# Ledger of designs, part 178: peptides against a protein of PDB entry 4AID

Target 1, 242 residues: chain A of PDB entry 4AID
Amino acid sequence: FDIKRKTIEWGGKTLVLETGRIARQADGAVLATMGETVVLATAVFAKSQKPGQDFFPLTVNYQEKTFAAGKIPGGFFKREGRPSEKETLVSRLIDRPIRPLFVKGFKNEVQVVVTVLQHDLENDPDILGMVAASAALCLSGAPFMGPIGAARVGWVDGAYVLNPTLDEMKESKMDLVVAGTADAVMMVESEIQELSEEIVLGGVNFAHQQMQAVIDAIIDLAEHAAKEPFAFEPEDTDAIKA

## One batch from the design tools (peptide; made by RFdiffusion4, then SolubleMPNN)

Design b2_p26_2_s1 (from b2_p26_2, 11 letters changed)
Fold by OpenDDE base, seed 2:
Structure b2_p26_2_s1 (fold): chain B 242 residues (1-242), chain A 26 residues (1-26)
Amino acid sequence: as target 1 above (242 residues)
Amino acid sequence: DKLEKHMKELKEEQEKKVKEKVKELA
């Protein structure tokens, strides 16, 4: 197997991005690990537009598999064949920052699937899933103008905490999820308890700064393992070309 | 050029959305 791996220290944890072992039939596939939380992101895109396709058909599906459900908070309560509320929310968290980064006029079907394979009960697979999805898209050859990074920021004992554990989050006055490119914040989701605007803005800046190491790691992985870019020329003259 | 312009426009739009959202949370 031609396995490529990038490993970084990120927020005091080891982040591993790996490609070439699993799901090699996808356009991009990344196994991402942080602690003992493990996700598989796969990106697949159609090589042609469907007749009559008038919108960009991006589907993002975050899923926590039943074999991991015994190790995933709330996994026991999953109804077979329906996404949980968490799976629906995380699918949207991944979708929101990646959707605007596709080349305008690209209307080929794109499917991103993020599968939680293991959960350590400390590291939430949502952030890891966002990172893995970004990496899988960058490897795929799809006209995706990523990478994105992602980070969760807590506020614990008067300090910012990068990717707090599920236990640290109980003491956190902030649950701030940020996603962005190297240059731009693309998405912010937050739950905040009695914090100043200054602390929250500082948290967004902290997240964006801390995700640069992840962005750089995805770029380095892509330099070594990306497929050739899909030859896409939008027919529309107003389409933004890469 | 077109991409850089678009990325700049996206940046400015998202920076605005972030500021608006932060104000809703404060």
Scores: peptide ipSAE 0.014, ipTM 0.353, DockQ to the pose 0.708
Fold by OpenDDE base, seed 1:
Structure b2_p26_2_s1 (fold): chain B 242 residues (1-242), chain A 26 residues (1-26)
Amino acid sequence: as target 1 above (242 residues)
Amino acid sequence: DKLEKHMKELKEEQEKKVKEKVKELA
């Protein structure tokens, strides 16, 4: 198999992005690892628009199968069939920053699936899932103007912490998830405990700075493993509605 | 290992779902 891998040190943890081993029939597929947490992201897209399609049909599905969920604190044996609250939330966290980065007028069906394969109980698979989804889209040839990076920022003992562990998060006064491109912040989600706006804004800037290494790692992987870009020309009629 | 076996099963199931979806999109 032609396996391509990028490895970086990120926030004191090893981040690995790998393609070519699993889900090779997808347009893009990335196995991402941070510590011992492992996710598989797959991206697939239709090569034509459905007749009468009037909106961009992007679906993002994050899933934590019962084996990974059974090790997650508070992960009861959920019967297969309904997304958990976490799965629903993380699917939205992935969707929000990627949706606006598709070329305007592209209305072919796109599906992103992120599956948690392993959880180390230290590294939350949500951030890793965002990174893996970004990488899978960049490899796919879909008209996606990524990559995005993502980061979680904590506030522990009066300092910013990049991607705090689940145990450090119990002591954190901030749960700040940021996603963005090299040039722009695309999404912020925050839960805060009695912190100033200055600290929160500083956390967004810290996240955006720290995600650049991930963006660069996705670009490097894409340069070596991306498919040819899908030939898509927007019909002039959709360019006029901007 | 039970974990490794389960990870393999999850990968195979995901590959099946992706293949089915690619067929629906093609």
Scores: peptide ipSAE 0.017, ipTM 0.407, DockQ to the pose 0.015
Fold by OpenDDE base, seed 3:
Structure b2_p26_2_s1 (fold): chain B 242 residues (1-242), chain A 26 residues (1-26)
Amino acid sequence: as target 1 above (242 residues)
Amino acid sequence: DKLEKHMKELKEEQEKKVKEKVKELA
């Protein structure tokens, strides 16, 4: 196997991004680890547009496979086939920041699948899933103008905490999820308890600063392992609505 | 066609990897 790996220290935890071991038939595939939480992100895209396709057919599917459910918080034995509320929400969290970064006029089918393989009960797989999905898209050759980074920010004992553990989150007055490029914040989701707007805005800035190391790690991995860019020229028909 | 085939193969590999990890956790 030609395995490429990037390892960084991130918020006092080891983040590992790996490609080339599994899912090699995907356009992009990344095994991401933070602590002992492990996710597999895969990206595949059609090499042609379907006749009469009028919208961009991106599907993001985050899955917490119930085979690990004995050690996943809130993991009930779900019958095969229906996503949970959590899986639906996290699929949307991944979709939101990546969807606008595809080249305008690209209407080929794209599938991103994020699968939780292991959960350490400390590190939430949602942030790791966002990072892994970004990395898998950057490796794929799809016309994706990423990478994105992602971070969760807590507010514990009057300080910002990067990617708080599930136990630290019980004491946190903020659950702030941020995703962005090197240059811009693309998505913010926040649940806050009696915090000033100044603290929340400071949390967004903190998240965006802390995710730069992840963005740089994805770029370094892509320089060593990305496929050739898919040759795509948009038909000029969508340029007339600006 | 090609995309659906790849998605099927990926699902099968992911299922195998999950089953391996579950055995390591038991």
Scores: peptide ipSAE 0.008, ipTM 0.393, DockQ to the pose 0.019
Fold by OpenDDE base, seed 4:
Structure b2_p26_2_s1 (fold): chain B 242 residues (1-242), chain A 26 residues (1-26)
Amino acid sequence: as target 1 above (242 residues)
Amino acid sequence: DKLEKHMKELKEEQEKKVKEKVKELA
């Protein structure tokens, strides 16, 4: 078993990224842990384009399975078959920052599945799911120009808090989710209570700064465990505009 | 060149979207 693991301290919590133990049939697979919250991200991509494929067929599916749902707040027995509102929202949160980072012209099917395996009731699996999905894509060999990092930022007692707990979030005047590359912010989602533009912008900058350690951790994991890059030559779409 | 240009365009677009969203919140 070729198990690779990266561990960092991040916002006063231990983040662990692990590959090679489970889901070996995927192109990329990462088990990510923060506190006692655990997610599995898997990335699979088709090795050819479907005939007549006009769009990039990326599917992201975030799932909070029933074995974790006994601890998930508001986890009504999910009748098998329909994503919850949370699962739908988090699937979009993961999709939005990764979709633009695929090489232009790549139209092979890509499937990212994030499964919540454990929830500690302190660390939300959404941020961890974003990180794990990024890592799984970087390991897969897909033409993905990641990694992305992600962070949640709170505003508690007049200060920024990285990845506030669910209890700290009750006192927070900000729920700011940021995703980005090393060089750029790719996504911002926010709920705010009576905060200045300056504080919110400072929160985006704080998130982007704090996610660099996660980006570096994904890079380090990929250097040791990534598959060979899939040989993809984008069709020279400049030849059709002459 | 083409990838770097695309990544630059994406960066500029996202920086614009972030600034617009921050203004809508304020």
Scores: peptide ipSAE 0.017, ipTM 0.406, DockQ to the pose 0.855

Design b2_p26_2_s2 (from b2_p26_2, 15 letters changed)
Fold by OpenDDE base, seed 2:
Structure b2_p26_2_s2 (fold): chain B 242 residues (1-242), chain A 26 residues (1-26)
Amino acid sequence: as target 1 above (242 residues)
Amino acid sequence: SRLEEHMRELAERNARAVAEKVRALA
């Protein structure tokens, strides 16, 4: 087994990105750990386009599995076969920043699955799932223009907090989720209580700065473990307008 | 939001720039 691992300190927590142990049949697979929260991201893509495919068929599924449900709040109430509200929301949080980063004209089916394997009740698996999905795509050979990083920013005691714990979030006046590339913010989702626009914008900048370490970690992992890029020529959409 | 739309446009530009950098390094 060729297991590659990247470990960084991130917001006072150890982030581990591992590939080569689990789900090796996927195009990309990453086991990501922060604290005692553990997620598996898998990326799989079709090697051909379906005839008559008009849109990019990206599917993102975030799942908190029942075997982890003993530690996942509300996990016992998940009806088999329908995503919870949380799973639906997190699936969208992962989808939103990655979808625009696929090469234009690529219409092969892509499936990203993020599975929560363990939850520590401190570290929310959503941010970890975003990071893991980004890493899995970068390893896959899919024409994905990542990596993305992601961060949650809180505002506690008049300061920004990177990836606040679930307990710190109870005292936070901000729940700000940011995803981006090295050079750009791709997505912002925010719930804010009585904060100035200046503090919120500062939070976006803080998030983007703090996610660079994650982006660099994904790049380093990809340099050592990425598959050969899938041979895809983007449709020259400029040639059709002439 | 209008911020997200602007950020998405920036991101599309930067994704292209990253693509060009990655292709130039290959």
Scores: peptide ipSAE 0.013, ipTM 0.419, DockQ to the pose 0.066; fails the geometry check
Fold by OpenDDE base, seed 3:
Structure b2_p26_2_s2 (fold): chain B 242 residues (1-242), chain A 26 residues (1-26)
Amino acid sequence: as target 1 above (242 residues)
Amino acid sequence: SRLEEHMRELAERNARAVAEKVRALA
């Protein structure tokens, strides 16, 4: 197997992005590890548009599967076949920042599947899933203007904490999830307990700064392992509105 | 879709193999 791997230190944890071992039949596939939390992201896209396709058909599916459920809190209660509330929410968190980054006029079916393989009970697989999905899309050859990075920011003992553990989050006055490109913040989700706007804005800036190392890691992986870009010429739809 | 289902099955089979490998590396 031609296995490509990028390893970085990120927020005092080792982040590993790996491709070429698993799901090689996907357009892009990335195994991402942080601590002992492990996710597999796969990206697949259709090579043609369906006749009469009017909208961009992106589907994002985040799944915490039953084989990982032995280490996932509440995993024993997941009924086979329907996403949990968490899986639905995280699927949306991944969808929101990536959807705007597809080339305008691209209406081929795109499917992103993020599967939690292992959970360490410390590192939440949502941020790792966002990073892995970004990396899988960058490797796929799809007309995706990524990568995105993602970060969670906590506020513990009067300081910002990058990707707090589940235990540190119990003491945090902020749950701030940020996703963005190198140049722009694309998504912010926040739950805040009695913090100033200045601290929250500082948290967004901190997140965006800290995710640059992840963006650079995805770029480095893509330079060594990306497929050839899909030849896509957008129809000049702007010529019809003049 | 049939592709999501195939990717899901593939992710399941591979995920089991990876979880075994990751547990063997830990």
Scores: peptide ipSAE 0.032, ipTM 0.357, DockQ to the pose 0.019; fails the geometry check
Fold by OpenDDE base, seed 1:
Parts: structure tokens; sequence; C-alpha cells
Structure b2_p26_2_s2 (fold): chain B 242 residues (1-242), chain A 26 residues (1-26)
């Protein structure tokens, strides 16, 4: 197997992005690891548009239940069928920043699936899932104008903390999730306890700065492992209606 | 581990099913 791997130090933890080992039938597939948390992101896209497709059919599905049930607290007893609240939320966190980055007029079906394979109970798989999804899309050949990076920022003892552990988050006055490109913030989601707007804005900037190393790592992986770009020419008619 | 191998097999099956579904809609 032609396995490509990128490893970086990020927020005092080792981030590993790997492709070529698992899910090779997908257009893009990335195994991402941080600590002992492991996720698989797969990106698949249709090679033609469905007749009469009027909107961009992107589906994002984040899943913790089925595969990592032995390592996720309560995983053995979660009823089959419905996403948890967390799975629904994280699916939206991944969807929001990536959706605007597809080439205008592209209306082929795209499905991104993020599966948590292992959880260490310290490193939340949500941020890792966002990073892995970005990487999988960049490898796929889909007309995606990524990569995105992502970061969580905490506020502990009067300082910003990059990707706080679940234990550090209990002491954090901020849960700030940011996603963006090299040039722009695309998404902010925040839960804040009695912090100034200045601290929050500083947290967004901190997140955007810290995610650049991840963006660069995805680019480096894509340079060595991306598929040829899908030949897509937008029809001129979609340019006029916006 | 046997668990990791099983999880890998499940992930591969899921990824295949997704890929087949998306390609069948094209």
Amino acid sequence: as target 1 above (242 residues)
Amino acid sequence: SRLEEHMRELAERNARAVAEKVRALA
C-alpha cells in the first residue's frame, strides 16, 4: 500500500494525518490521530449531477457510536439508529465551514463521513474530525477550495489554551471552536461564561493563528497524495442567479 | 489489537457502502 503520513506537533500534542491504508474506495480517506484519539474521515462525490438538482447536496455525518463503543463512555448501551446530540452538533460543525468552499455551481452529491475509531478521554474527536474531513476533501479531487483548519480554545487561569483536554475544559471559562482557511475565519461556535468580547475576539485570532500549522500539514499531505482534480466546469447560468 | 482490526473492518464496510451509495446516485 502506498501510505503517506504527515506528523506535526500541535498544541503540545502529536497530530498524525495518514492516507492510503484504510477506505481506499473513497475519493479521499484520512486516518487522523491526536494522542490516543483516532478518527477516519472519508469523502466521496458523485461524478455527475443528478437531473434537476437545484441545490448543492452536501451531507456530513459524524459518528462515535458503532465502532468505538468499547472505548466511549456509554457506547455499549446507545440505541442503534439516531445520532446523539453530540454527533448531530459535530456534523454541523464540520458542515458549516466546508460548505461555502465548494466551487459555485457544483451540485454533484458529496458525502463526508467521520468515524471515531478510538477515544482517549482527553482529546475530543470533534476538532480532529474537522481536520480529518478537511484533509479527506483535499485528497479527493472534489472542487473544494480548502483546506480548512480547526481549533478549540479554552480560557484557563487567565490564558488561552489550544485544544484543552476534557479535564482542562472543566476549569475553562470558554469553549470556543473556530474553523477557517489560511486567509479567513469561516465558522465560530462558542460557549462563554462571563468573559469580555475582547477575550473572545482574541481567542478567535489565537485559534486562527494556531490552525495554520494544520492547514500547512494538510497541504503537504495533499501535494504528495491528492488525486487529480475532478474536471468541473460550472455552467454560466449559475453565475447569474447569485 | 483484535478490537482495532474489527473497528477497521467496520470502517471499511461503512466507507464502501457510502461510496457505493453516492456513485449509484450519479
Scores: peptide ipSAE 0.272, ipTM 0.809, DockQ to the pose 0.016; fails the geometry check
Fold by OpenDDE base, seed 4:
Structure b2_p26_2_s2 (fold): chain B 242 residues (1-242), chain A 26 residues (1-26)
Amino acid sequence: as target 1 above (242 residues)
Amino acid sequence: SRLEEHMRELAERNARAVAEKVRALA
């Protein structure tokens, strides 16, 4: 099996991105690990557009499976078959930054599935899921203009903390999730307690700087493991509205 | 917000640059 792996130190934790072991039937598949939190992201895209498709049909599903749920806070109340509030929220957090990065005019169906396989109770799988989804799309050959990185930023003891643990987050005055490309922020989601706008903006900048190592890691993985780019020519009609 | 719109425009430019960089390295 041709297994490709990238490992980096990120925020004092080891981030591992791996492909080629599992989910080979997907266009892209990445097993991502941070601490003992483990997620699988898969990307699949249709090789043709459906007749009459007028919008880009991207579906993103984040799932915390029952075998991981014994380690997931609140996992005991997940009724089989409905996404939890957390799963719905994280699915949107992944969708928001990736959706704009598909080539204009691409209207083939795309499905991204992020599955939490393990949770360590320290590292939230949401950030890891965003990173894994980005990596899976970059490997897939889909006309995706990624990668994106993602980071959570806390504010603890008067300093920014990259990807604070669930325990550090209890002391944090900020829960700031940022996603972006190498050169731009794509999404900000924030819960803030009594912090200045300056600190929050500084947090966005800090997140964007810190995610560069992840973006570079995804690029390096893609250089070694990406599929050939899907031959897609946008229909001329969508190019004329520039 | 104006910030999100500006961030999106920057992101489109940058995603293109990253995609070109990834393609140029291939």
Scores: peptide ipSAE 0.018, ipTM 0.469, DockQ to the pose 0.066; fails the geometry check

Design b2_p26_2_s3 (from b2_p26_2, 10 letters changed)
Fold by OpenDDE base, seed 4:
Structure b2_p26_2_s3 (fold): chain B 242 residues (1-242), chain A 26 residues (1-26)
Amino acid sequence: as target 1 above (242 residues)
Amino acid sequence: DKREKHMKELKEKFEKEVKEKVKELA
């Protein structure tokens, strides 16, 4: 097995991105670990467009497997079949920043699947899932103009906290999830308790700064482990509607 | 509910303002 791994210290925790051991049948596959939380992201894309395809068919599926669900707070044994509200929300959190980064005119099917394999009850797998999905897409050869980074920011005792634990989040006046490229914020999702706009904007900037190390780690992994880019030239069909 | 709609509109407005201001800072 040609296993490639990147390890960084991030917010006082070890982030590990690994490829080449699991899900080798995918176009891209990344096993990501932070603390004892573990996620598998896979990216698969069709090598041709379906006849008559008029929109970009991206599907993102975040799922918490039942073997991990025995540790997930509020996780009743999810009867196999319907995504929970959390799984639906996190699938959207991953979809929102990645969707606009595909090359314009690309209409091949893309499937991103993030599976929570382990949960430590401290590190939420959503941020880790966003990072892993970004990395899996960068490895896949799909025409994706990533990577994205992601971060959660809390406000605890008058300071920003990067990726607060589930216990630290109980004392936090902010739950701020940010995703972006090296150059741009692509997504903000926030829940705030009586904070100034200045503090929240500072939190977005803090998140964007802190995710650079993750973006760099994905780039370094991709330089070593990415597949050859899929040869895709967008047909200049948008030039005919002027 | 009128309250839920108002809270959603405030959130969407705030997310827009944050995105605009982050663009001014970059």
Scores: peptide ipSAE 0.022, ipTM 0.516, DockQ to the pose 0.043
Fold by OpenDDE base, seed 3:
Structure b2_p26_2_s3 (fold): chain B 242 residues (1-242), chain A 26 residues (1-26)
Amino acid sequence: as target 1 above (242 residues)
Amino acid sequence: DKREKHMKELKEKFEKEVKEKVKELA
């Protein structure tokens, strides 16, 4: 197996991004690990547009599979069926920051699938899934102007906490999820308890600074493992200039 | 269509590999 791996220390935890072991039939595939939480992200794109395709057909599916239920809190035997509320929410959290970064006029079908393989009860697979999806797209050769990073920020004992554990989150006055490129914040979602706008804005800035190490790790992985860029001529010249 | 069939076959392969990986982690 031609396995490429990047390892970084991130918020006092080891983040591992790996490609080449699993899902090699995808355009991009990344196994991401933080603590003992493990996710697989896969990116697959069509090599042609469907006749009469009027919109960009991006589908993002985050899934907590039933066979991982013994390693996922509250993992009931989900019938093979409809996404849970959590799976639907996290699928949107991944979709929102990546959708704008595709080259304008690209209307080939793109499918991103994030599968939770293991959960350690400390590290949330949503942030890890966002990072893994970004990495899988950067490896795929799709006309994606990433990478994105992602981070969760808590406010515990009057300080910012990067990617708080589930136990630290019980004491947190903030649940702030941020995603962005090296240069720009692309998405913010926040649940806040009695905090000033200054603390919240400081949390967004803290998240964006802390995700740079993840962005750099994805770039380093892509330099060693990315496929050749898919030859695509955009219908519109208003490509996001990186 | 041929593309939808291919995407389905890829999904089934991914689900198989995921099931194998979950067993290795157990």
Scores: peptide ipSAE 0.008, ipTM 0.356, DockQ to the pose 0.019
Fold by OpenDDE base, seed 2:
Structure b2_p26_2_s3 (fold): chain B 242 residues (1-242), chain A 26 residues (1-26)
Amino acid sequence: as target 1 above (242 residues)
Amino acid sequence: DKREKHMKELKEKFEKEVKEKVKELA
């Protein structure tokens, strides 16, 4: 097995990005670990467009496996065959920042699957899933203009906290999820309790700064393990309708 | 060129959306 691994310290936790052990049949596959939370992201893309395809067919599926249900909050109450509210929400959180980063005119089917394998009850797999999905896409050879990073920011005891634990989040006045590239914020999702605009904007900036280490880690992993880029040149016809 | 232009357009769009969203939440 040609296993490549990147390890960084991130917000006082060890983030590990690994490829080459699991799901080698995917175009990209990343096993990501933070604390004892573990996710597998896989990216698969079609090598041709379907006849008559008029939109970009990206599907993102975040799922928490039944075998991990005993270690995942609410895992015992999951209805087989339907996404939970959390799984639906997190699938959208992953989709939103990655969708605009595909090359315009690319209409081949892309499937991103993020599977929670383990949950430590401290580190939420949503942020880890966003990072892993970004890494899997960067490894895949798909015409993806990533990486993205992601971060959660809390506000606890008058300070920003990077990726607060589930227990720290109970004391947090802010749940701020940010995703972005090295150069741009791509998504903000926030729940806020009576905080100033200044604190929230500072939180977005803090998140964007703190995710750079993750972006750099994905780039370093991709330099060592990415597939050859899929040869895709958009026909100039889609440039005329903007 | 095309990449840098697209990334710039995305940056400007999302910086605007972020500022609007933060104002709605504050």
Scores: peptide ipSAE 0.019, ipTM 0.570, DockQ to the pose 0.796
Fold by OpenDDE base, seed 1:
Structure b2_p26_2_s3 (fold): chain B 242 residues (1-242), chain A 26 residues (1-26)
Amino acid sequence: as target 1 above (242 residues)
Amino acid sequence: DKREKHMKELKEKFEKEVKEKVKELA
C-alpha cells in the first residue's frame, strides 16, 4: 500500500495525517490522529453536475458511530440513525469554513464524511475532524481552494491555551473555535464567560497563528499524495454582467 | 439516478471499511 504520512508536534501533542491505508475508493481520504483520538475523513465528489442544479450541493457529515461509543462519553445513549446535537454542531463547524473555498460556479455534489474511530477522553475529535476534512479535500482533486487549519483556544489562569484538553476546558473562561486559510480567518465560534473583546480578538489571532503549522502539514501531504486537479472551468458568470 | 446510486454504494463501502478498521484498533 502506498501510505503517505505527515507528523508534526502541535500544542504539545502529536498530530499525524495519513493517507493510502483506508477508503481508497474516495477521491480523498485522511486518517488523522491527535494524541490517541483518531478520525477518518473522506471526500467524494461527482464528476458532473445534475441537470437543473442551481446551488452547490455540499454535504458534511460528522459522526461518532456506536462502535466508537464505548470510548466516547455518553456513547451508550446514541440511538442509531439520528445525529446527536454534537454531531450536528460539528458537521456545521466543518461545513462553514470549507463551503466558501470551492471555486465559484462548481455545483457538482460533494460529500465530506468525518468518522470518529477512537477517542482518548482528552482531545476532542471536532478540531481533528476539521483538519482531516481539509486534508481529504486537498487530496481529492476537487476545486477546493484550501487548505484550512483549525484550532480551539481556551483562557486558563489568564493565558491562551491551544487545544485545551476536555478537563482543562472545565477551567477555561473561553471556548473559541477558529478556522481559516493561511491568509484569512473563515470561521469563528465562541462561548465566553465575562471576557473582554480584546481577549477574544487576541484569541482569534493566536488561533490563526497556531494553525499555520497544520496548514503547512496539509500542503506537504498534498504535494506527495494529491490527485490531479479535476478539470473544471467555471462558467464565466462575470461575462453575463459586462 | 446513477450518481445517487454510486454515492450510496461508496458510502456503504466506507462504512464497512470503517467498521473493519475500528475492530483492528480495538
Scores: peptide ipSAE 0.005, ipTM 0.319, DockQ to the pose 0.019

